# Peptides against a protein of PDB entry 3V4L: the designs that were tried, part 312

Target 1, 386 residues: chain A of PDB entry 3V4L
Amino acid sequence: GQPLAKDKVALLIGNMSYWEHPKLKAPLVDVYELTNLLRQLDFKVVSLLDLTEYEMCNAVDEFLLLLDKGVYGLLYYAGHGYENFGNSFMVPVDAPNPYRSENCLCVQNILKLMQEKETGLNVFLLDMCRKRNDYDDTIPILDALKVTANIVFGYATCQGAEAFEIQHSGLANGIFMKFLKDRLLEDKKITVLLDEVAEDMGKCHLTKGRQALEIRSSLSEKRALTDPVQGAPCSAEALVRNLQWAKAHELPESMCLKFQCGVHIQLGFAAEFSNVMIIYTSIVHKPPEIIMCDAYVTDFPLDLDIDPKHANKGTPEETGSYLVSKDLPKHCLYTRLSSLQKLKEHLIFTVCLSYQYSGLEDTVEEKQEVNVGKPLIAKLDMHRGL

## One batch from the design tools (peptide; made by RFdiffusion4, then SolubleMPNN)

Design b2_p29_3_s2 (from b2_p29_3, 13 letters changed)
Fold by OpenDDE base, seed 4:
Structure b2_p29_3_s2 (fold): chain B 386 residues (1-386), chain A 29 residues (1-29)
Amino acid sequence: as target 1 above (386 residues)
Amino acid sequence: APVMGVIKPSKEEYEEFEKELEKLREEKK
């Protein structure tokens, strides 16, 4: 019969805003598009941008808690990376220059931990460089992997080669995701699907001889990303997993704020990623005697590192939100919270209404404090230990 | 340290690449 997944869980990490390394652009689009595709495939997706070493470790630990016997696990990473002695290292945004294995996450260590969970399928999609890091002389002594015959690696590039992003007139995918996204929904064995992606990459003039997909697999069964999830979660572990994932993806409810002047504000929330939320404000009612009014959000928790210069923009794009702008209401002020994993407390902020009455030159302000609890990934307390 | 490479195609090279991708999508139908 067709293989069944007990559940399907994906962790997607896109690192772009490196402190000591060149900034990337493609991981933003790649993680977003892959998230939407994997959701159509009934994956529980955690999507995270710009993680530190500590935050990446915690994201992997939380991902491993969602894994169990017969669960399909998919790890996607887009960012800087290297390969030493056949070991793949994902580079966190806070990694020093030069980085070493001690500053990075080893994919083979994650695979070992996934094998201990008795997963049904382990898929790694690694959109990173596979060059040797000559600044890291550490020979990792990895424990021997178990023979589970359920492992697939899709490397965006060949061993010893670079992976590439395309920078043309805006946001674009990395080379790997540009081809992968066109095939990901196909009902094919995952190794066959990736082989077809490799063939497509080999046909295009821009990619031919520059980047080639490498597939490493030990997969004894015909497993596909399209494999159906087993019916209603009957196990206590499956219920716990579903509840944990649901908590990590709960948005704050939209609020209607009423000010003393008679102005009504709609406060809304949208998820761009598991750690990225857009706040938007709109004037939904204004007395006719008020000629101008704006609703600003301010006084965010310091842990979020929100620059006021990038808050309260007239478009989502001015906040750096290019992907969800079509799904947002128009005629708002927009603020992008890009680091929800850093939030230690409840998200408390101020809505400030600035307005003018007809025939008065002076601007009046009214303020309301808003507590929205812990939004999205902030419910997992990924900062525990800092 | 190894870092991800950047391709900066010309407008013409990028338009050709998008045509090649569209052709691959048509061959799948």
Scores: peptide ipSAE 0.472, ipTM 0.929, DockQ to the pose 0.882
Fold by OpenDDE base, seed 2:
Structure b2_p29_3_s2 (fold): chain B 386 residues (1-386), chain A 29 residues (1-29)
Amino acid sequence: as target 1 above (386 residues)
Amino acid sequence: APVMGVIKPSKEEYEEFEKELEKLREEKK
């Protein structure tokens, strides 16, 4: 019979905004497109951009809490990385130059922890370089992996090689995702699907001889990403997992703010990623005696590191949001919160209305404080260890 | 340290690449 997944959970990490390394662009698009595809495959997806070492460790720990017996686990990473002695290291955005294994997450350590959960399938999609890091002479003593016949590695490149992103006239995928996205929904054994992606990558002139997909698998069963989820969550653990995921993806409800001057503002929220939210404001009612009226958001928690110069933009694109702009209402002011994982407290901010009456030279301001609780990933206490 | 590579194709190289990808999509139908 077709294998059944008890549940499907994916963690997608895209690191771009490195402090000490070249900035990337492709991980933004890659994580977004892969999130949408995996959602169509009934995966519970946690999508995270620009994580520090500490934040990556916590994201992995929270992902492992969503794993259980017979659950399909998928880890995707796009960013800088290296491979030493068959160990894959994901590079956090705060990694020093040069980075070492002590500054990075070892994928094989994550695999060990996933094997302890008795998962039904473990898929690693690693869109990173596999070059040796000559600055890291550490041979990690990997604890002996359990012999499980349920592991698949899709490496975006071959051992000792680079992976590449394409930079052409805007946003583009990495090479790996450019081919993977065209096959990911196919009802095929995951190793067969990845082999077909490797064949496609070998046909294109731009990618041929530059990057080659490598598949490493112990998968003995005919498991596919299309395998249906087994029924309603019948266990208390499955219910808890579903509730944890749902909490991590709960947006604040849209609000209508009423000011004393009679102006009404719509305050809305949109998720770009699990740690990236867009706030938008629009004037929905204005008295005729008010000639000019602007509603801006300010006084964000210091933990979010929001630069006011990048807040309250006339377009989503001016905030750095290029992917969800089609789904957002038009004629708003937009603010992108890109680091919700840093939020320790409730998201409290001020909506400020600046307006002018007909025949008065002076601008008037009214302010309302808004508390939206912990949005999205900020509900996961990723900081409990400090 | 190893870092992700960047390809900056010409307009023509990118247009050819997109045509090759479209051909691969058509061959799957």
Scores: peptide ipSAE 0.482, ipTM 0.932, DockQ to the pose 0.885
Fold by OpenDDE base, seed 5:
Structure b2_p29_3_s2 (fold): chain B 386 residues (1-386), chain A 29 residues (1-29)
Amino acid sequence: as target 1 above (386 residues)
Amino acid sequence: APVMGVIKPSKEEYEEFEKELEKLREEKK
């Protein structure tokens, strides 16, 4: 019969804003496009941008808690990385220069932990370099992996080679994602799908001889990303997994704020990623005696490291949000919260209405505090233990 | 340490690459 997944869970990490390394652009689009495709495949997707070492460890630990017997697990990483002695290392944004294995996450350690969960399928999609890091002479003593026939690695490049992003017109895509997205929804064995992606990459002039997909698999069964999820959750663990995923994707409800001057503000929220939210404000009612009014958001928690110069923009694009801008209301002020994983408390902030009456030169301000609880990934309390 | 490479194609090279990708999508239908 067709294989059934007990559930399908994906963790997608895109690191771009490195502190001590060249900044990337492709992971933004690649994580977003892959998130939308995996959601169409009934995956529970957590999508995270710009994680520190500690935040990456916590994201992987939370992902491993969602894995169980017969669950399909997919890990995607886009960012800097290296390979020493067949061990793949994902580089966090806070990694020093030069980075070492002690500053990085070893994919084979994650694989070991996934094998302990008796998963139905383990897929690793690694959009990173596979060059040796000559600054890291550490040979990780990896314990012997269990002999399992349910592992697939899609390496964006061959051993000892670089992976590339294509930068055009201010946007960027990874070469791997550029081809993978065109096949990911096909009802094929995952190794056959990846072989077809490798063939496509070998046909294009820009990619031929520059980057080649390597597939490493022990997969003896016909398993596909299209395999249906087993029906209603029969176990307490499956209910907990569903609730945990739902918590990580819960947006605050839109609010209508009423000020004493008679101005009404619509406050809305949109998710770009599991750790990236856009707040938008719009004037929905203004008394005719008020000639000018603007609604600013301010007084954010210090843990979010929000520069006020990047808040309250006239377009989503001015915040660095190019992907969800089409789905947002127009004629708002927009603020992008890109580090929701850092939020330890409730998201409390101030909505400040600045306005002017006809015939008065002085501006008046009214303020309202807003508590929206813990939005998106902040509900998982990834900082529990700091 | 190893870092991801960046390709900055010309406009013409990128337009050719997008045509090659569209051809590959048509061959799948």
Scores: peptide ipSAE 0.502, ipTM 0.936, DockQ to the pose 0.872
Fold by OpenDDE base, seed 3:
Structure b2_p29_3_s2 (fold): chain B 386 residues (1-386), chain A 29 residues (1-29)
Amino acid sequence: as target 1 above (386 residues)
Amino acid sequence: APVMGVIKPSKEEYEEFEKELEKLREEKK
């Protein structure tokens, strides 16, 4: 019969805003495009940008809780990285310069933990450099991996080589994602699909001899990313997994705020990533006596580290949101919350209405506090333990 | 420390690359 997945779960991490290293651009678009494709493949996708070491560890732990016997697990990483002695290290945004193995996540350690879950398929897509880090003299003594025939690695580059992003017109994509996205929906064995991606990278002038995909596989069965999920959740664990994922993707409901002056504000929410949300405000009713009014959001939790200079923008793009702007209402003020993983409490903030009456020079302000609970990834309490 | 490389193609190089990608999409149909 056709292979069936018990479930399909993906963790996508894109690190760009490094503290002590060159900033990247491609992980933004690559994580977003891959998220949309994997959702079309019925994957439960957690997409996270700009994680610290601690936040990456917690994201991996939460991902491992979603894995079980016969589940398909996919880990994608885009960011800085290195390979020492056949071990792949993902570099968190808070990693020091130079970084070492003690500051990084070892992919082979994650693989070991995935093998303990008896998963039906393990796919690692590593869009990072595979150069040796000469500042890291540690030889990780990794325990021997279990003999399993369900592992696939897609390395964006060869051993000892760099991976690249292509920057054009202010945006960027990784070379790997440029080719992967064109094949990812094909009903093919995952190793055949990745081999075709490798061939495509070898045909284009810009990529030929610059970057080549390496595939490592123990996959003895015909497994595809297109393999259907088993229809009914057959176990209590499957129900728990579905509920946990659903909690991590629940947006706040849209709100209509009514001010004493008779102005009505629509407050809306959109997810860009599992840890990135856009708040937008619009004036939906204004009394004719009010000539000017603006509704801005302020007084956010300090844990979110929101710069007021990037809040309350006239376009999503001015907040740094280039991807979801087409799906957002027009004529709003927009604020991008990019660090929802840092939220320890409920998201409480103030909506401030500033307005002017006809024939009065003085601006009047009214304020309402809004509590929207824990949005998106903040429901997982990734900071439980500090 | 190892870091990702950045390619900044010219407009012409990027337009050629997008044409090569489109050709690869047509070969799949």
Scores: peptide ipSAE 0.500, ipTM 0.936, DockQ to the pose 0.870

Design b2_p29_3_s3 (from b2_p29_3, 13 letters changed)
Fold by OpenDDE base, seed 2:
Structure b2_p29_3_s3 (fold): chain B 386 residues (1-386), chain A 29 residues (1-29)
Amino acid sequence: as target 1 above (386 residues)
Amino acid sequence: APVAGVIKPSDEEYEEYLKHLEKLRKERE
């Protein structure tokens, strides 16, 4: 019979906004599109952008809490990286220049921890460079991995090579994701699927001699990403896993705010990623005697590092939100919260209404404080160790 | 330190890349 997964869990990390390194663009689109495809495959997906070293460690720890016996685990990473002595290192956005192994996350250490969970399948999709870092001579003494016949590595590039982003017109996928996304939904053994992606990439003139997909596998069984999840959660651990994932993806409910002047504002929320949320405000009712009326959000928690110059934009695109803009209501003011992992407290902010009456020159302001609790990933308290 | 590479194709190289992707899609249908 077809193998069953006890559950399916994915962690996707896209690092772009490096402090001391060249900025990337592809991870934004790649994480977003892969999230949507893996959700169609019944994966519980945590999608995170622009993590520090500490935040990446915590994201991996929370991912490992979602893993258990017979669970399919998938880790995707897009960003800067390197490979020393067969060990893959993911580079956080706060990594110094030059970075070393002590500033980075070792994928083989994550694999060791996944093997301790007795997972049914371990898939690593690494969309990063595999060049040697000559500034790091550290040979990690990794403990011997257990012999498990359930591991698949899909490297976007071969050993000693770079992974590439195509920069032509606007936002584009990385090369690996561009070919992967067209096959990801196929009901095939994961190693066969990746081999077909490798053939598709290998036929492309743009990638010939620059980037080639490498597959490393111990997978002895016919396991696919399409394998069905075993029915209702039969264990307390499975129920806890489902609740933790659901908690980390709960959006605030939309609210209707009523001001003393008789203006009504709709406040809405949309998830772009597990750590990225769009707030939008719209005027749904205005008395006819009010000629001008604007509603803006302000006074965000300092931990979010929200620049007021990037808040309250007339389009989602002006906030840097290009992916979910089609699903948002029109004629709003938009604010993008891109660092929800940093939120230690409840998300409390002010909605300010600025308006003018017909025949009065003076602008009037009314304010309401809004508490929406801990949205999305902020419910996992990834900062509990600081 | 190693960083992700960037390919800046010409318009012609990019059009050929898009044609390749379209061909691969048609071969799967």
Scores: peptide ipSAE 0.334, ipTM 0.883, DockQ to the pose 0.842
Fold by OpenDDE base, seed 4:
Structure b2_p29_3_s3 (fold): chain B 386 residues (1-386), chain A 29 residues (1-29)
Amino acid sequence: as target 1 above (386 residues)
Amino acid sequence: APVAGVIKPSDEEYEEYLKHLEKLRKERE
């Protein structure tokens, strides 16, 4: 019979905005598109952009809490990385230059921890460089992996090579994701699917001789990403997992704010990623005596590092939100909160209404404070300990 | 340090790349 997954959980990390390293672009699109595809495959997906070392460790720990016996675990990483002695290291955005293994997350250590959970399938999709880091002379003493015969590595590139993104007149996928996304929904053994992706990539003139997919697997069963989840969560552990995931993906409810002048504002929220939310404001009612009226959001928690110059934009694209703009209401002011993992307290901010009456030259302001609790990933308190 | 590579195709190379992807889709249908 077709294998059944007890559950399916994915952690997707895209690091782009490096402090001490070249900035990337592709991880934004790659994490977003892969998130949508894995959700269609009934994965519980946590999608995170631009994580520090500490935040990456916490994201992995929370991912491991969602894993259990017979659960399918998928880790995707897009960003800078290296490979020393067959060990893959994911580079956090705060990594120094040069970075070492002590500043990075070892994928094989994560695999060891996944094997301790007795997972049904372990898939690693690593869209990173595999060059040796000559500044790291440490030989990681890794514990021997268990023989579980349920492991698949899809490396975007071969050993000792670079992974590439295509920079053209817009946002584009990385090369690996561009080929992967066209096959990801196919009901095939995951190693067969990845082999077909490797063939597709190998036929492309842009990638031929520059980047080749490498598959490393020990997979004794015909397991696919399309494998159905076992029916109703009958175990206490499955219920806890579902509640933990749901808690981490709860958006604030949309609100209608009423001001004393008679203006009504719709305040709405949209998730771009598990740690990225768009706030939007729209004027839904305006008295005829008010000729001009704008609703700004301000006074965000300092932990979010919100630059006011990038807030309250007339389009989602002006905030750096290119992917969800089609799903957002039109004629709003938009603000992108890109670091929800940093939120220690409740998300409290001010909605400031600026307006002008007919026949008066002076602008009037009214303000309302809004508390939306802990949105999305902020409910996991990933910063417990800083 | 080893970093991700960037390909900056010409407009022609990028169009050829898109045509290749479209061809691969049609071969799967």
Scores: peptide ipSAE 0.304, ipTM 0.841, DockQ to the pose 0.862
Fold by OpenDDE base, seed 1:
Order: C-alpha cells, then sequence, then structure tokens
Structure b2_p29_3_s3 (fold): chain B 386 residues (1-386), chain A 29 residues (1-29)
C-alpha cells in the first residue's frame, strides 16, 4: 500500500539579517513560499526568520517535541552555512566573524535526535553554502547514526560550493527554491522529485558551473511529501503535537476600540511567519467634527526591539512586509513585529489616537492599552531556560 | 568565513533564466 505518515512536521528557518555577515534576501521569499506549499501537503509548519544561536536551538528542540514514531520530519534552512568533514553547520544571525562550530547548529546532531524519535522520514533541505570553514578546526566526533534507511538530504549546492541567490528586479527566490517549488507538490518519491529538480537546475545556463543540487539518501522506501497523514490523532502524543502547533499559529482576534471622542478603531493582526506578525489599525468611524485623526501603535515590550521609525507605516511594504500585503486590508497603518520569539511576556502595547477638531488648532490624544496575550510562536516560550 | 553567494545577472541572462523556467513549466503542463 501507499506509505502513510503518522503526521507531518516541518521547521523552516530563514536567516537573512546577520549582524556580522552579509545580509541575504532570498530566505524571506523561500521560507514563505515553501511554508505555503508544505501546508498544502498537510505539513504542520513552523516558519521562523532571523534566529540567534539560542533561538535556533530552542526552535529545533520544539520541532523535536513535535516528532514521534512514523512522523515525517522536514527541516529547511536558508542562510549562511558551511560544511566541515561531511557535517553541515547552519549559521545563526548573531554568529561572530569568523564563526565556528560552537556558534552554529550541526545538522547531523539534529538528525541523530530525529532518529531517536523513530521518525518515518527525515528530509533536510539545506539552502546554504557548503564550503569548508578554515576558521573551524574542530572535528566533531558524532556518534554513529542509526541505520534507519529514511534519510534524505537535498543540498542546494555540491560539496565545497556556494549556494546562490539571484539579485535582479527586487525580491526573488534562491536558485534552489525556484526549481524546488515547481515540483514540490508532485506525487513522487522524494529522491526522484529532487533528482528532477537537479536536472532542471542543471539545464539552467545561469547555474552551470556555479551551483548543482546534491542528493544524499538512504531512503529505501517509496516515501513522498504527498503521502497522506494517517487519520484522526489516536495517541496522547499526537493530540499534544496538534495543540502545540495550533498554539504556535494562533493570532489575536481583531478588536474594535472605542475612544471617548467617538472615534472607532479596528485593530487587526496577520501572520507573515510563525515569529512575524503584522499589526494594522484603521479608522472605522469618525465623528464629522473631527477633521483629522490617526491611530498609532506604541509602547511595545522592549524584548521585541521595535524601532518606532519603522512602525505605523502607510503600506505593509514600508514595514518590510512584501508577501502578505495583498491579503491585508487597505488604508491602514501597519507595524511589523519580526521577533516574536523574543517575547517573554504578554504582548501589551498602546493604541494612541491623535485627532483634531474643526476650529481647534491643537491636536488631542487619547490612549488605550491593549493586551493580546502571547501571539503565534511566543506561546511556545522558546526562552524557557534563559 | 563561507557565505551564500549572490548572482547579479545581466538583463539578458535573467531573461534567459525566465525563459528556461517558463519552458520547464510548459513541459510539466
Amino acid sequence: as target 1 above (386 residues)
Amino acid sequence: APVAGVIKPSDEEYEEYLKHLEKLRKERE
């Protein structure tokens, strides 16, 4: 019969905003598009941008809690990276220059932990550089991996090579994701699918002699990303997994705020990623005696590191939100919270209404505090242990 | 330290890349 997945779980990490390294662009689009495709494949997807070392470790730990016997696990990483002695290292955004293995996450360590969970399939999609890091002289002695015959690595590039993004005409996918996304929904054995992606990339003149997909697999069974999830969650662990995932994707409900002047504000929330939320405000009612009014959000928790200069923008794009802007209401003020994994407390902020009456020169302000609890990934308390 | 690479294609190279992608799409339809 067709293989069944007990469940499907994916962790997608896109690191772009490096502190000490060149900034990337492709991971934004790549993580977003891959998230949408994997959701169509019935994956429980956690999508995270711009993680520190500690945050990446916690994201992996939370991902491992979602894994169990027969669960399909997919890890995607887009960012800086390196490969030493056949070990792949993902580089966090806070990694020093030069970085070493002690500053990075080893993919083979994650694989070991996934094997301990008795997963049905382990897929690693590594959209990162595979050059040797000569600043890292450590030879990680990894314990011998179990022979599980269920491992697939899709490397965006060959050993000793770089992975590339195309910078032309604005936002674009990385090369790997550009070809992968076109085939990802195909009902094929994952190694066959990746081989077809490799052929597609190999025909591209832009990538010839620069980047080639490498597949490393021990997968002995005909498993596909399209394999159906086994029916109703029958185990306590499956219920917990579903609840944990649901918590990490729960948005605050939209609110209607009423001010004393008679202005009504709609406050709304949208998820861009599991750790990235857009807040938007709109004036839904204004008394005629009020000639001008604006509703600003302010006084965010310090942990979120919100620059007021980037808050309350007239377009989502001005906040750096290019992907979900089509799904957002128009004529709002928009604020992008890009680091929800840092939120230790409830998300409490102020909505400030600034307005002017007809015939008065002075602006009037009214303020309301809003508590929306822990949105999205902040519910997982990824800082447990700090 | 190794970093991800950036390709800055010419307009011609980029148009060829787009044509390749369109061709691949049509071959799958």
Scores: peptide ipSAE 0.344, ipTM 0.887, DockQ to the pose 0.832
Fold by OpenDDE base, seed 3:
Structure b2_p29_3_s3 (fold): chain B 386 residues (1-386), chain A 29 residues (1-29)
Amino acid sequence: as target 1 above (386 residues)
Amino acid sequence: APVAGVIKPSDEEYEEYLKHLEKLRKERE
């Protein structure tokens, strides 16, 4: 019969804004494009940008809570990385220079934990460098992996090589993701699909002799990313998993704020990633006696580290949001919250209405405090324990 | 430290890359 997944879960991590290392650009677009494709494949996708070591550990722990017997698990990582002694290390954004294994997440440790969940398929897509880190003399003592015959590694590059991003016209994409996305929806065994992606990369003049996909697999069954999720009846565990994922992806409801001057503001929310939200404000009603009127958001929680210079922009692109701008309403002020994983409390902020009456030179301000609860990934309390 | 590489193609190299991707799509149809 056709293989069935009990469920399908993906964790996508894109690290770009390194503190002590060169900044990357490709992970932004690559995580977003892969998220949309995996959602079309009925994956429950958690997508996270710019995680610290602690935040990456918590993201992996929350991902492992979504895994169970017969569930398909996919981990994608785009960022800095290294490979020592056949072990792959993902580098968090707060990693020191030089970094060591103690500052990084070992992929093979995550694989061990996935095997303990009795998953139906384990896919790792590693869009990172595989050069040795000569500053890390640690030999990882990894426990022997179980023989589960359900493991697939897609490495964006060969051992000892770099993974590349293509930067053109201010945008960047990873080479691996550019070829992967064109085949990802094909109903093929995942190892066959990745082999075809490897051939496509190998035929490209730009990648030839610079980057080659490596596939490592023990997959003994014909499993595909297109394999349907097992329908009803949902087990109690499947219901819990669905609720946990839904909790991490709940947006605040859109609000209509009414000010004493008679101005009405629409406050809206959009998800760019599981930890990145756009807030937008629009004037939906203005009395004719008010000649100028702007609605600013301010007084955000300090944990979000919001620079006011990047808030309240006339376009989503001016906030650094290039991906969701087509789906956003026009003629708003936009603010991008890029670190929702850091939010310990409810998202409370102020909407400040600045306006001017006809024939008065002075600007008037009215303020309303808004509590939108814990948006998106902030509902998982990823900082419980600090 | 091991760092991800950046390729900044010329416009000609980028157009060739896009043509390659389009060719691969047509071969699958």
Scores: peptide ipSAE 0.324, ipTM 0.856, DockQ to the pose 0.845

